# Ledger of designs, part 4: peptides against a protein of PDB entry 3C2G

Target 1, 209 residues: chain A of PDB entry 3C2G
Amino acid sequence: IRTFDLLGLLLHDSDAIDGFVRSDGVGAITTVVQYPNNDLIRAGCKLLLQVSDAKALAKTPLENILPFLLRLIEIHPDDEVIYSGTGFLSNVVAHKQHVKDIAIRSNAIFLLHTIISKYPRLDELTDAPKRNRVCEIICNCLRTLNNFLMMWIPTPNGETKTAGPNEKQQVCKFIEIDILKKLMSCLSCEGMDTPGLLELRSTILRSFI

## One batch from the design tools (peptide; made by RFdiffusion4, then SolubleMPNN)

Design b1_p8_4_s2 (from b1_p8_4, 3 letters changed)
Fold by OpenDDE base, seed 3:
Structure b1_p8_4_s2 (fold): chain B 209 residues (1-209), chain A 8 residues (1-8)
Amino acid sequence: as target 1 above (209 residues)
Amino acid sequence: SRKFKPLP
């Protein structure tokens, strides 16, 4: 705990963050969070989120890191772990086809659906901090999904990859009424990525009409 | 594709 807090306090600028990532800091975090300590896992995932936009991550192999993180999110019913982990996931898959492919092969689409499905409706949450955190998690999941769906949208000048039959089936689960209601409820939360959620809505519609 | 910037 104290070590990750100290690292978090030292990682206030982009150069320090990038230096940490270049020194295999992501690998170090993933090693440390293998210990069954919830506070350590929370602190480690928070630090992963803080470095998730680092330029050096473009040169970091994620073949072992992503499957591990996805499994960690799957088995830990902790909002802070899920928030940090889905935030990290959304950032590392952005603009990187190779990383998207690793995540998809690691059952990320199904996991994102599972996460959203397990959370209560935002209207059932009376505690504002909890409601906001749940909304942020759902937004992170949906942003990640949108980043996947964008691979399968025809571009005017490119051969579009086709989603496999399993991926198509997993994507179809996101048109469930419960999921759509949760998407719509997130649009009513202040400080959320409303443009991203609206883009996803449009992407989903284009995928099913 | 979009990136998420966590609030500090």
Scores: peptide ipSAE 0.340, ipTM 0.907, DockQ to the pose 0.292
Fold by OpenDDE base, seed 1:
Structure b1_p8_4_s2 (fold): chain B 209 residues (1-209), chain A 8 residues (1-8)
Amino acid sequence: as target 1 above (209 residues)
Amino acid sequence: SRKFKPLP
């Protein structure tokens, strides 16, 4: 626990973050969070989020790390772990196409839908900190989805990756009225990525035309 | 693709 706190304090410098990632720091964190200690898991996932935009991640093999993280955020009950894990996922899939492909093969689209679906409506949450955290989790999931959908948008040159039939079916679940209501509720929260949510709304609609 | 920067 104290080691992650120390690393968190040192990781305000972008070169220090990049150095940590180049030394397989992401692999080290994922090894440590395999122990059944919730405080350790929370601290480790928070540290993953803090390094998730590092330039060195573009050269880091994520084939073993990403499936592990996806399983963790599928089963872990702590909203802080889910927040950190979905935030990490959102950032790492923005780095490279191969990372998107690993996430998709690891059933990430379905998992994002499952995560959004398990949370109550934001209007049912009376505690403002909890409501904001749930909104942030939903935003992280939706941003990750947008990063996937961008691969399948036709370019002016007509060359586009096509989504497989399974991926298309999983994307179709995000037009459910419950998901759309949660998206709209997140747009009403202060400090949220409103431009990103509006882009996703547009991207989803375009994916079904 | 968009990146998220967590608040410190």
Scores: peptide ipSAE 0.335, ipTM 0.907, DockQ to the pose 0.306
Fold by OpenDDE base, seed 4:
Structure b1_p8_4_s2 (fold): chain B 209 residues (1-209), chain A 8 residues (1-8)
Amino acid sequence: as target 1 above (209 residues)
Amino acid sequence: SRKFKPLP
């Protein structure tokens, strides 16, 4: 725990973050969080989030890391673990096609829907810190979904991947009225990526027209 | 595609 907090304090510099990632720091965190300690898991996932935009991740194999993280999020109903894990996921899939493919093969689309579905409506949350954390989690899930959907948009060269029938069926679950209401509620929260949520809305609409 | 920057 204290070691991850110390690493988090040292990892405010982008070169230090890249150095940690090049030294298999992400693999080291995933090894440590295999121990069934909730505080250790929270601290490890927070550190993963802090390094999730590192340039060195572009050269890091994620074939074993992503399936493990997705399973961790699935089995630990902890807001801090889910926040950090979905934030990490959204960042690592943003610019890398092969990373999107690993996440999708590991049932990430269905997991994101499950996460959003399990949280209460934001209007039912009276505690402002809890409401903000839930909003951030929903935003992380929806940003990750947008990053997947962007893979199936035609490039200027006319090349596009096609979603498989299972992926299409899983994406269709995000047009449920409950999910759409949660998306709309996030647009009213301060400090949220409102442009990203509006982009997702436009991407979903384009996928169903 | 967009990245999320967590606040430190």
Scores: peptide ipSAE 0.334, ipTM 0.906, DockQ to the pose 0.331
Fold by OpenDDE base, seed 2:
Structure b1_p8_4_s2 (fold): chain B 209 residues (1-209), chain A 8 residues (1-8)
Amino acid sequence: as target 1 above (209 residues)
Amino acid sequence: SRKFKPLP
């Protein structure tokens, strides 16, 4: 715990964050969060989120790290871990085709659906901090999905990857009425990326036309 | 693609 607090205090500078990532800091965190300590896992995943936009991550092998994180956010009951993990995932797959491919091969699309599905409707949550955290998790999942879908949108330059039949089927689950209701409920939460959620809605709909 | 900026 204190070690992650110290790292958190040092990682306010983008060059320090990039230096940490270049020194295999993400691998080090991933090793530490394998211990069955929820406080350690929470602190480690929070630190992962804090470094998730580092430029050095483009050169970091994620073949072992990303599948591990996906398994963690699949099974871990703590919303703080899920928040940090899905936030990390959304950032690490952004603009990184290779990382998107690793995540997709690791069943990330279906996992994102599972994560959204396990939470109640936001209107059923009376606790405002809990409601906001759940909304943020759903937003992180949906942002990650949007980052995947962007790979399959036709560009004017003619280089289009096509989604496989399995990926298409997994994306189709996000048009389920319960998922759409949760997406729409996130639009009513203050401080959320409402434009991003609306863009995702448009992207999903376009993927089925 | 959009990035999430965590709050400090």
Scores: peptide ipSAE 0.306, ipTM 0.896, DockQ to the pose 0.302

Design b1_p8_4_s3 (from b1_p8_4, 4 letters changed)
Fold by OpenDDE base, seed 5:
Structure b1_p8_4_s3 (fold): chain B 209 residues (1-209), chain A 8 residues (1-8)
Amino acid sequence: as target 1 above (209 residues)
Amino acid sequence: MRKYKELP
């Protein structure tokens, strides 16, 4: 705990973060969060989120890290862990085709749907901190989905990867009325990435129309 | 494609 808090306080500089990631810092955190200690898992996942935008992660092998993290956020009951883990996932798949391919092979699309589905509607949440955290988790999942869908949108200048039949079927679950209602409720929350949610809505519509 | 930054 205190070591991750101290690392979080030292990792305010982008070069320090990049140095930590180059030294296998993500692998080190992932090793430590394998212990069944919720405070350690929470602190480790928070630190993963803090380093998740590092340029060095484009060169870091994530083949062992991503499947582990996906399993963690699937089963862990703590919203802070899910928030940090989905935030990490959304950032690491951004602009990194090989990382997207690892995540997709690890059933990430289905997991994102499962995570969104397990949360109540935001209108059923009376506690504002809880409602905001749930909205942020949904936003992280939806941003991750957008990053996947962008691979399959035809660009004028390139052969786009075609989504496989399983990936298409998993993506089709995000047009379910419950998921769409949760997306729309997140658009009504103050302080949310409304432009990112609108980009996703446009991307989903373009993927199905 | 947006990076998530926690707003402080």
Scores: peptide ipSAE 0.029, ipTM 0.670, DockQ to the pose 0.327
Fold by OpenDDE base, seed 1:
Structure b1_p8_4_s3 (fold): chain B 209 residues (1-209), chain A 8 residues (1-8)
Amino acid sequence: as target 1 above (209 residues)
Amino acid sequence: MRKYKELP
């Protein structure tokens, strides 16, 4: 716990963050969060989020790390862990095509749907901190989905990867009325990435036309 | 390509 808090206090500049990531800091955190201690898992996932935009991650092997994190955010009950883990996922998937391919092979599209489906409607949440945290988690999942869908949208130059049949079927679940209602509720929250959510809405609609 | 930025 105190070690991750101390590391978070030392990682205020981009060069220190890149230095930590180049020293296998993401692998080290991932090893430590394997212990059955919720405070340690929370602090470790928060530190992962803090380093998740590092340029050095583009050179870090994520083949073992990413499948582990996906399993953690599938099963862990703590919203702070889910927030940090989905935030990390959304950032690392934005960096490189190979990271997207690892995430997709690790069933990330279905997991994103599962996470969004587990949360109540935002209008049923009376506690404002809890409502905001749930909205942020849904936004992280939806941003990650947008980064996947953008690979399969035809460019004017005719070069696009095609989604496989399973990926297409998993993407089809995001047009369910309950998912669309949650997306619309997140668009009504102040301080959210409204332009990102609108881009995703457009991307989803274009993936089915 | 949108980066997540932790909201302050």
Scores: peptide ipSAE 0.028, ipTM 0.673, DockQ to the pose 0.293
Fold by OpenDDE base, seed 2:
Structure b1_p8_4_s3 (fold): chain B 209 residues (1-209), chain A 8 residues (1-8)
Amino acid sequence: as target 1 above (209 residues)
Amino acid sequence: MRKYKELP
């Protein structure tokens, strides 16, 4: 715990973060968070989030790390772990095609739907900190989905990956009325990435036309 | 494609 807090304080610049990631720091964190201690898991996932946008992650093998993290955020009951883990996922799949392919093979699209589905409607949450954290988790899931869908949108230059039939079926679950209601509720929350959620809405619509 | 920004 104290070691991760100290590392988080030292990793305040992009070069230190890239140095940590190049030194297999992500693998080290994921090894430590395998210990069944919730405070350790929370601190480790928070540190993963802090390094998740590092340029060095584009060259880091994530084949073992990403499936482990996906399993953790599937089963862990703590919203802080889910927040950090979904935030990490959203960043590592950004601009990294090989990481998107690992995540998709690891059922990430279905997991994102499962996470969003587990939370109550935001209008049912009276506690403002809890409501905001749930909204942030949903936003992280939806941002991750947008990063996947963007691979399959026709570019003017004709280079498009086609979504497989399974991926297309998993994406179709995000047009369920309950998911759409949660998306709309997140658009009403103050301080959220409203422009990112609007981009996703446009991306979803373009993926079904 | 947007990076996560930690909200302050």
Scores: peptide ipSAE 0.028, ipTM 0.676, DockQ to the pose 0.330
Fold by OpenDDE base, seed 4:
Structure b1_p8_4_s3 (fold): chain B 209 residues (1-209), chain A 8 residues (1-8)
Amino acid sequence: as target 1 above (209 residues)
Amino acid sequence: MRKYKELP
C-alpha cells in the first residue's frame, strides 16, 4: 500500500512514468497484485491506471500481463479494482494494435459486456459515490470497446482490418437494450467524458448501419 | 480515441 502510494507520488511526470514502465514496473505491480490481499490489489491496480498512458507500454510485452488483468477484473468484487483495471485496459489498447490483438484473444470484448451487464442501472443507485464509480466503470468499458471498433473503420488508405466472426458476434451484444440504456444513463452523469461517449455512439452507429 | 485521465 504505502509503497504504491509513494510510487504514485514519484511518478508525477511522463518521463518518470516512462522510465518506470521501461524498468518492467508494470510486471512488478502485476507480481504484487497476485497476492490475495485486497488492499495491495486495489493500490496496485490504481498505480497501473496511473502509468497506463505511458509511451513505453507500446514496447512492453503484455502477453502475460493483459490476460492476468482481464481475469482479475472478471472476478474481483471491488469496484475500485474494476475501475482501475478497466481504465488501464482502455488506455493500453489505445493506439496499440498488438495490445488490442492480445486483449481480443483474451476475450476482452465479451468481458467488457459482462462487466457492464453486472452493474445495476444508475437510477437504481441512491449512493452518489457508488453511482459515479459505476458510471466510470461503464465508461471505461465502452471506451475500450470504442478503441476496438476503431480498428475496423476504414482508414483513408482503404486498409480495413476485418473483425472476425466471433468478434462481430461479441460486438453485437453491445446493441442490447440494457447496454444501450446504461450508455444513455452515463451520458446523463455530470463530470463524465461525454465527448468520448458520443464518439462511441457514433462509432457503434457506423459499425451497425 | 481519448486517453482516460483520472479527474484530479
Scores: peptide ipSAE 0.029, ipTM 0.676, DockQ to the pose 0.332; fails the geometry check

Design b1_p8_4_s4 (from b1_p8_4, 3 letters changed)
Fold by OpenDDE base, seed 4:
Structure b1_p8_4_s4 (fold): chain B 209 residues (1-209), chain A 8 residues (1-8)
Amino acid sequence: as target 1 above (209 residues)
Amino acid sequence: MVKYKPLP
C-alpha cells in the first residue's frame, strides 16, 4: 500500500513512468494484486491507471496481463478498482491494434456491457462523489467500446477489419435502452469526455446503418 | 479521442 502510494507520487514525470514500464513495472503490479487484499488491489490498480498512457506500453507484452485485469474488473466489488481497471483498459487499447485483439479475444466487449449494466441510473444516485465515480466508469467502458468499433471503419487506404459474428452480437447489446440512457446521463456530467462520448454515439450509429 | 489522464 504505502509503496504504491510512494510510487504514485514519484510517477508524475513521463520519463519516470516510461522507466517503470520498461522495467516490467506493469507485470510487477499485476503479480502483487493477485494477493486477496482489497487495499493492495485498489492501490495497485490506481498505479496501473497512472502509467496507462506511457509510451513504453507500446513495447510491453500484454498477453498475460490484460486477461488477468479483465477477470479482476469482472469480479471485484470495489468501484475504485473498476474505475482504475477500466481507465487502464481504455488507454492501452486506444492506439494499439494487438492490444485490442487481446482484449476482444478475452471477451472484453461483453464485460464492458456487464459493467455498465450492474450500476444504477445516475439520477438514482444522491451522493455526488459516488455518482461521479459511476459516471467515470461508464465513460471508461464506452471509450473502450469506441476504440473497438473504430477498427471496423475503413481507413483512407481502403483497408478495414471485419467484426466476427460474436463481436457483432456483443456490440448490438449497447443499443439497449438502458445503456443509451446511461450514455445520455454521462453527457450531462461535469468534467466528462463529452467529445469522446459524442464520437462513440456517431460510431455506433455508423455501425448500424 | 482524448487519453484519460488521471488527476494526481
Scores: peptide ipSAE 0.025, ipTM 0.648, DockQ to the pose 0.261
Fold by OpenDDE base, seed 2:
Structure b1_p8_4_s4 (fold): chain B 209 residues (1-209), chain A 8 residues (1-8)
Amino acid sequence: as target 1 above (209 residues)
Amino acid sequence: MVKYKPLP
C-alpha cells in the first residue's frame, strides 16, 4: 500500500512514468498483485491504470501480463479493481496491434461482454457513486471493443484485417438488447466519454453492414 | 480515439 502510494506520487510526470515502464514496472506491479490482498490488488491496479498510456508500453512484452490481468478482472468482485483493470486494458490495446492480438487470443472480447452483463441496469442503481463507477467500467469495456472493431473496418487505402468466425460471433453478442440498453444508459450519464460511445455505436453498425 | 486519462 504505502509503496504504491509513493509510486503514485512520483508518477505525475510523463518521463517518470515512461522510466518506470522501461524498468519493467508493469511486471513488478503484476507480481505484487498476485498476493491475495484486496487493498494491494486495488492499489496495484490503480497504478497500472496510471501508467497505461505510457509510450514505453509499445515496447513492453505483455504476453504474460495481459492474460493475468484478464483473469483478474474476470473473477475479482471489487469494482475499483475492475475499473482500473478495464481502463488499463482499454489504453494498452489502443494503437498497439500486437497487444490487441494478445488480448483477442486471451478471449478478451467475450470477457468484455461478461463484465458488462454482470452489472445491473444503471436505472436500478440509486447510489450515484456506484452508478457512475459501473458506467465507467461499461465505458472502458466498450472503448476496448471499439479498439478491436477498428482493425476490421475497411479503410479506403489499407489492408483490412478480417475478423475470424469466432471473433465475429463474440462481437455479435454486443448487439444483444441488454448490452445496447446499457450502452444507451451510459450515454445519459454526466461526465462520460459520450463521443467515444457514439464512435463505438458507429463502429458496431459499420461492422455489421 | 480518446485515450482514457486516469483521474489524477
Scores: peptide ipSAE 0.026, ipTM 0.649, DockQ to the pose 0.283; fails the geometry check
Fold by OpenDDE base, seed 3:
Structure b1_p8_4_s4 (fold): chain B 209 residues (1-209), chain A 8 residues (1-8)
Amino acid sequence: as target 1 above (209 residues)
Amino acid sequence: MVKYKPLP
């Protein structure tokens, strides 16, 4: 716990973060969060989120790390762990086709739907900190979904990957009225990635119309 | 696509 907080306090700049990631810091955190200690898991996932945009992660093998993190965020009850884990997932799949392919093979699309479905509607949350955290988790899930859907949109050059039948079926669950209501409620939250959510809404419409 | 910046 204190060691990860101290590491988080040392990772103030992009070069220190890139140094940590180059030293297999993500592998080290992933090893430590395998211990059944919730405070350690929380601190480790927070540190993963802090390094999740590092340039050095483009060279880090994620074949073992990503499926482990997906299993952790599937089962863990703590919103702070889910927030950090979904934020990490959102960042690492951004602009990296091989990471998207690992995530999809690891059932990430269905997991994102499961996470969004587990949370109550934002209008049922009276506690503002909790409401904001749940909104951020839903936004992280939806941003990750948008990163997947964008692979299957026709480019001007006519090159499209086709989604497989399983991926299509998993994506079709995001047009459920409950999921769409949660997307719309996140657009009303202050400080959220409203442009990214509007991009997803446009991407969903283009994928189903 | 906006990269998530963790709030400090």
Scores: peptide ipSAE 0.026, ipTM 0.645, DockQ to the pose 0.290; fails the geometry check
Fold by OpenDDE base, seed 1:
Structure b1_p8_4_s4 (fold): chain B 209 residues (1-209), chain A 8 residues (1-8)
Amino acid sequence: as target 1 above (209 residues)
Amino acid sequence: MVKYKPLP
């Protein structure tokens, strides 16, 4: 616990973060958060989020890390773990195509839908810190979905990856009226990544119309 | 392609 908090304070620059990631720091955190200690899991997932935009992740094998993290954020009850884990996922899928392919094969699209669906409407949340955290989680899930959908949009050069039949079925769930209402509610929250959510709205429209 | 920066 205190070690991850200390590491998070020391990893304040991009070169230190890249050095930690090159030294298998993500694998080390993933090993430690396998222990059934919620404070350790929270601190470890927070540290994963802090290093999740590192350039060195483009060279890090994620084949064992991503399936584990996806299982953790599927079952863990703590919103701080879900926030950190979905934030990590959103950033790492932005690095390389192979990371997207690992996440998709690991059922990430369905999991993102499940995470968004389990939270109440933002208008039912009276506590502002809780409402903001739920909005951030939904935004992380939706941003990750956008990074997947962008692979299947026709480029002017005619190169398109075709979504498989399973991916198509999973993606069709994101046009559900509940998901679209949650997207619109997140667009109305102050301090959110409004440009990213508007990009997703435009991507959904181009993928289903 | 959207990258999230964690708030400090």
Scores: peptide ipSAE 0.024, ipTM 0.650, DockQ to the pose 0.249

Design b1_p8_5_s2 (from b1_p8_5, 4 letters changed)
Fold by OpenDDE base, seed 2:
Structure b1_p8_5_s2 (fold): chain B 209 residues (1-209), chain A 8 residues (1-8)
Amino acid sequence: as target 1 above (209 residues)
Amino acid sequence: MLKVIPAK
C-alpha cells in the first residue's frame, strides 16, 4: 500500500512514468496485485491508471497483462478497482492497434457491457460520491468502446478494418435501452467527460449506419 | 480518442 502511494507521488513527471514503464513497472504491479489483498489491488490498479498513458506502453508486451486485468475487473467487487482498471484499459488501447486486438480477443467488448449492466441506474443512487464513481466507471467503459469502434469507421481513404460477426453482435448490445439510459444519465452528471460521451454517441450512430 | 485524466 504505502509503496504504491510513494510511487504514485514520485510518478508526477512524464519521463519518470516512462522510465518506470520501460523498467517493466506495469509487469511488476501486475505481479503484486495477484496477491489476495484488496488494499494492495486497489493501490496497484490506481498506479496502473496513473501510468496508463505512458509512451513506453507502446513497446511493452501486454499479451499477459491485459487479459489478467480484464479478469480482475470482471470479478473484483471494489468500484475503485473497477474505476482504475477500466481507466487503464481505456488509455492503454488508445492509439495502439495491437493492444485493441489483444483486448478484443480477450472478450473486452462483452466485458464492458457486463460492467455497465451490473451497476444500478444513476437515478437510484442517492449517495453522490457513489453515483459519481459509478458514472466514471460507465464513462471509462464507454470511452473504451469508442476506442474500439473507431477502428471500424470508414476513413476517407476507404481503408477500414471490418468488425467480425461476434464483435458486431457484442457492439449491438450497447444500443439496449438500459445502456442508453445509463449513457444519458452520465451525460447529465456534472464534471463528467461530456465531450467523450458525445463522441461515443456519434461513433455508435456511425457504426450502425 | 478520449483519455481518462488520471486522478492526481
Scores: peptide ipSAE 0.028, ipTM 0.698, DockQ to the pose 0.117
Fold by OpenDDE base, seed 5:
Structure b1_p8_5_s2 (fold): chain B 209 residues (1-209), chain A 8 residues (1-8)
Amino acid sequence: as target 1 above (209 residues)
Amino acid sequence: MLKVIPAK
């Protein structure tokens, strides 16, 4: 715990973060969070989130790390872990086609739907901190989905990767009324990335036209 | 636009 907190305090500089990632820091954290200690898992996933935008991640092999993290956020009951893990996922797939491909092959689209689906409606959450955290998780999932959908949007150059039939089917689940209601509820939460959620909404609509 | 959450 204290070691990850210390690392988190030291890793405020982008070059230090990049150095940590180049030294297989993500692999090291991933090894540590395999132990059945919730405090350790929470701290480790928080640190993963803190390094999730590192440039060095583009060169980091994620073939083993990413499937493990996906499994962790599928099963772990702690919202702090889910928040950090979904945040990491969102960032790590950003601008990295090969990482998107790993995530998609690892059933990430379906997992994002599963994560959103497991949470109650925000209007049922009376505890403001809990409600906000759930909203942030949903936003992270939806941002990750947006990052995937962007692969299948036609570029001005006419080049478009086509989503496979399975991916299309998985994406179609996000237009379920329950998911849409959760999206709308998140738009009403203060401090949320409303522009990002609106972009996703637009991206979803474009993906189905 | 591919979005990155700022590390808090």
Scores: peptide ipSAE 0.034, ipTM 0.740, DockQ to the pose 0.169
Fold by OpenDDE base, seed 4:
Structure b1_p8_5_s2 (fold): chain B 209 residues (1-209), chain A 8 residues (1-8)
Amino acid sequence: as target 1 above (209 residues)
Amino acid sequence: MLKVIPAK
């Protein structure tokens, strides 16, 4: 715990974060979170979130790391772990096509739907901190989905990846009324990036027109 | 709390 907090305090500089990532810091964290200790798992996933935007991650082999983290956030009961893990996933796939491909092959689209589906409606949550955390998790999942959808939009250079039939079927689950209601409820939460959520809503709707 | 960087 204290070691990860210390690392988090030292990793305020982008060059220090990149140095940590280049030194296989992500691999080291993922090794530590394999132990059945919830405090270590929570602290490790929080640190992963802190380094998730590092430029050095574009050169880090994630083929073994990412599937493990996806499985962790699938099974772990702690919302703090789910928040950190979905946040890591959202950031690490941003602008990184090869990481998107690994995530999709590792069933990430279906996992995102599963995570959103397991949480109650936000109106059923009376505790404001809990409600906000659940909203943030849902937003992280939907942002990750948006990052996947963006790779199927034609680029000015004429290269368009086409979603496979399985990916299309998995994406179609996000138009379920329960998922859409949860997205809409997140727009009413305080401290959310409302413009970003509106953009996401627009992208999702456009993907089905 | 570190803000999750928006999808770009």
Scores: peptide ipSAE 0.028, ipTM 0.697, DockQ to the pose 0.511
Fold by OpenDDE base, seed 3:
Structure b1_p8_5_s2 (fold): chain B 209 residues (1-209), chain A 8 residues (1-8)
Amino acid sequence: as target 1 above (209 residues)
Amino acid sequence: MLKVIPAK
């Protein structure tokens, strides 16, 4: 706990973050969060989120790390862990095709749907901090989905990857009325990435037409 | 493609 808090205090500089990642800091965190201590898991996942945009992650092998993190955010009950883990996932798959492929093979699309589905509607949450955190988690999931869907949108140059039949079926679950209502509710939350959610809405529509 | 800004 105190060690991750100390690391969080030291990792305010982008070069320090890159140095930590180059020294296998992500592997070290993922080793430590395997211990069944919720405070340690929370602190470790928060630190993962803090380093999730590091340039050095492009050179980090994620074949073992990413499936582990996906399993953690599937089963862990703490919203802070889910927030940090989905935030890490969205950042690490951004602009990295090989990382997207690892995530998809690890059933990430279905997991994102499962995470969104387990939370109540935002209008049912009276506690503002809880409502905001749930909205942020849903936004992280939907942002990650958008990053996957963008691979299958035809480019002006006519080159597009085709989604497999399983991926298509998993994507089709996001047009469920409950998921769409949650997306629309997130658009009404203050401080959310409204442009990004609107991009996703457009991407979903283009994926089904 | 959207990045989550790490909470400062």
Scores: peptide ipSAE 0.025, ipTM 0.688, DockQ to the pose 0.136

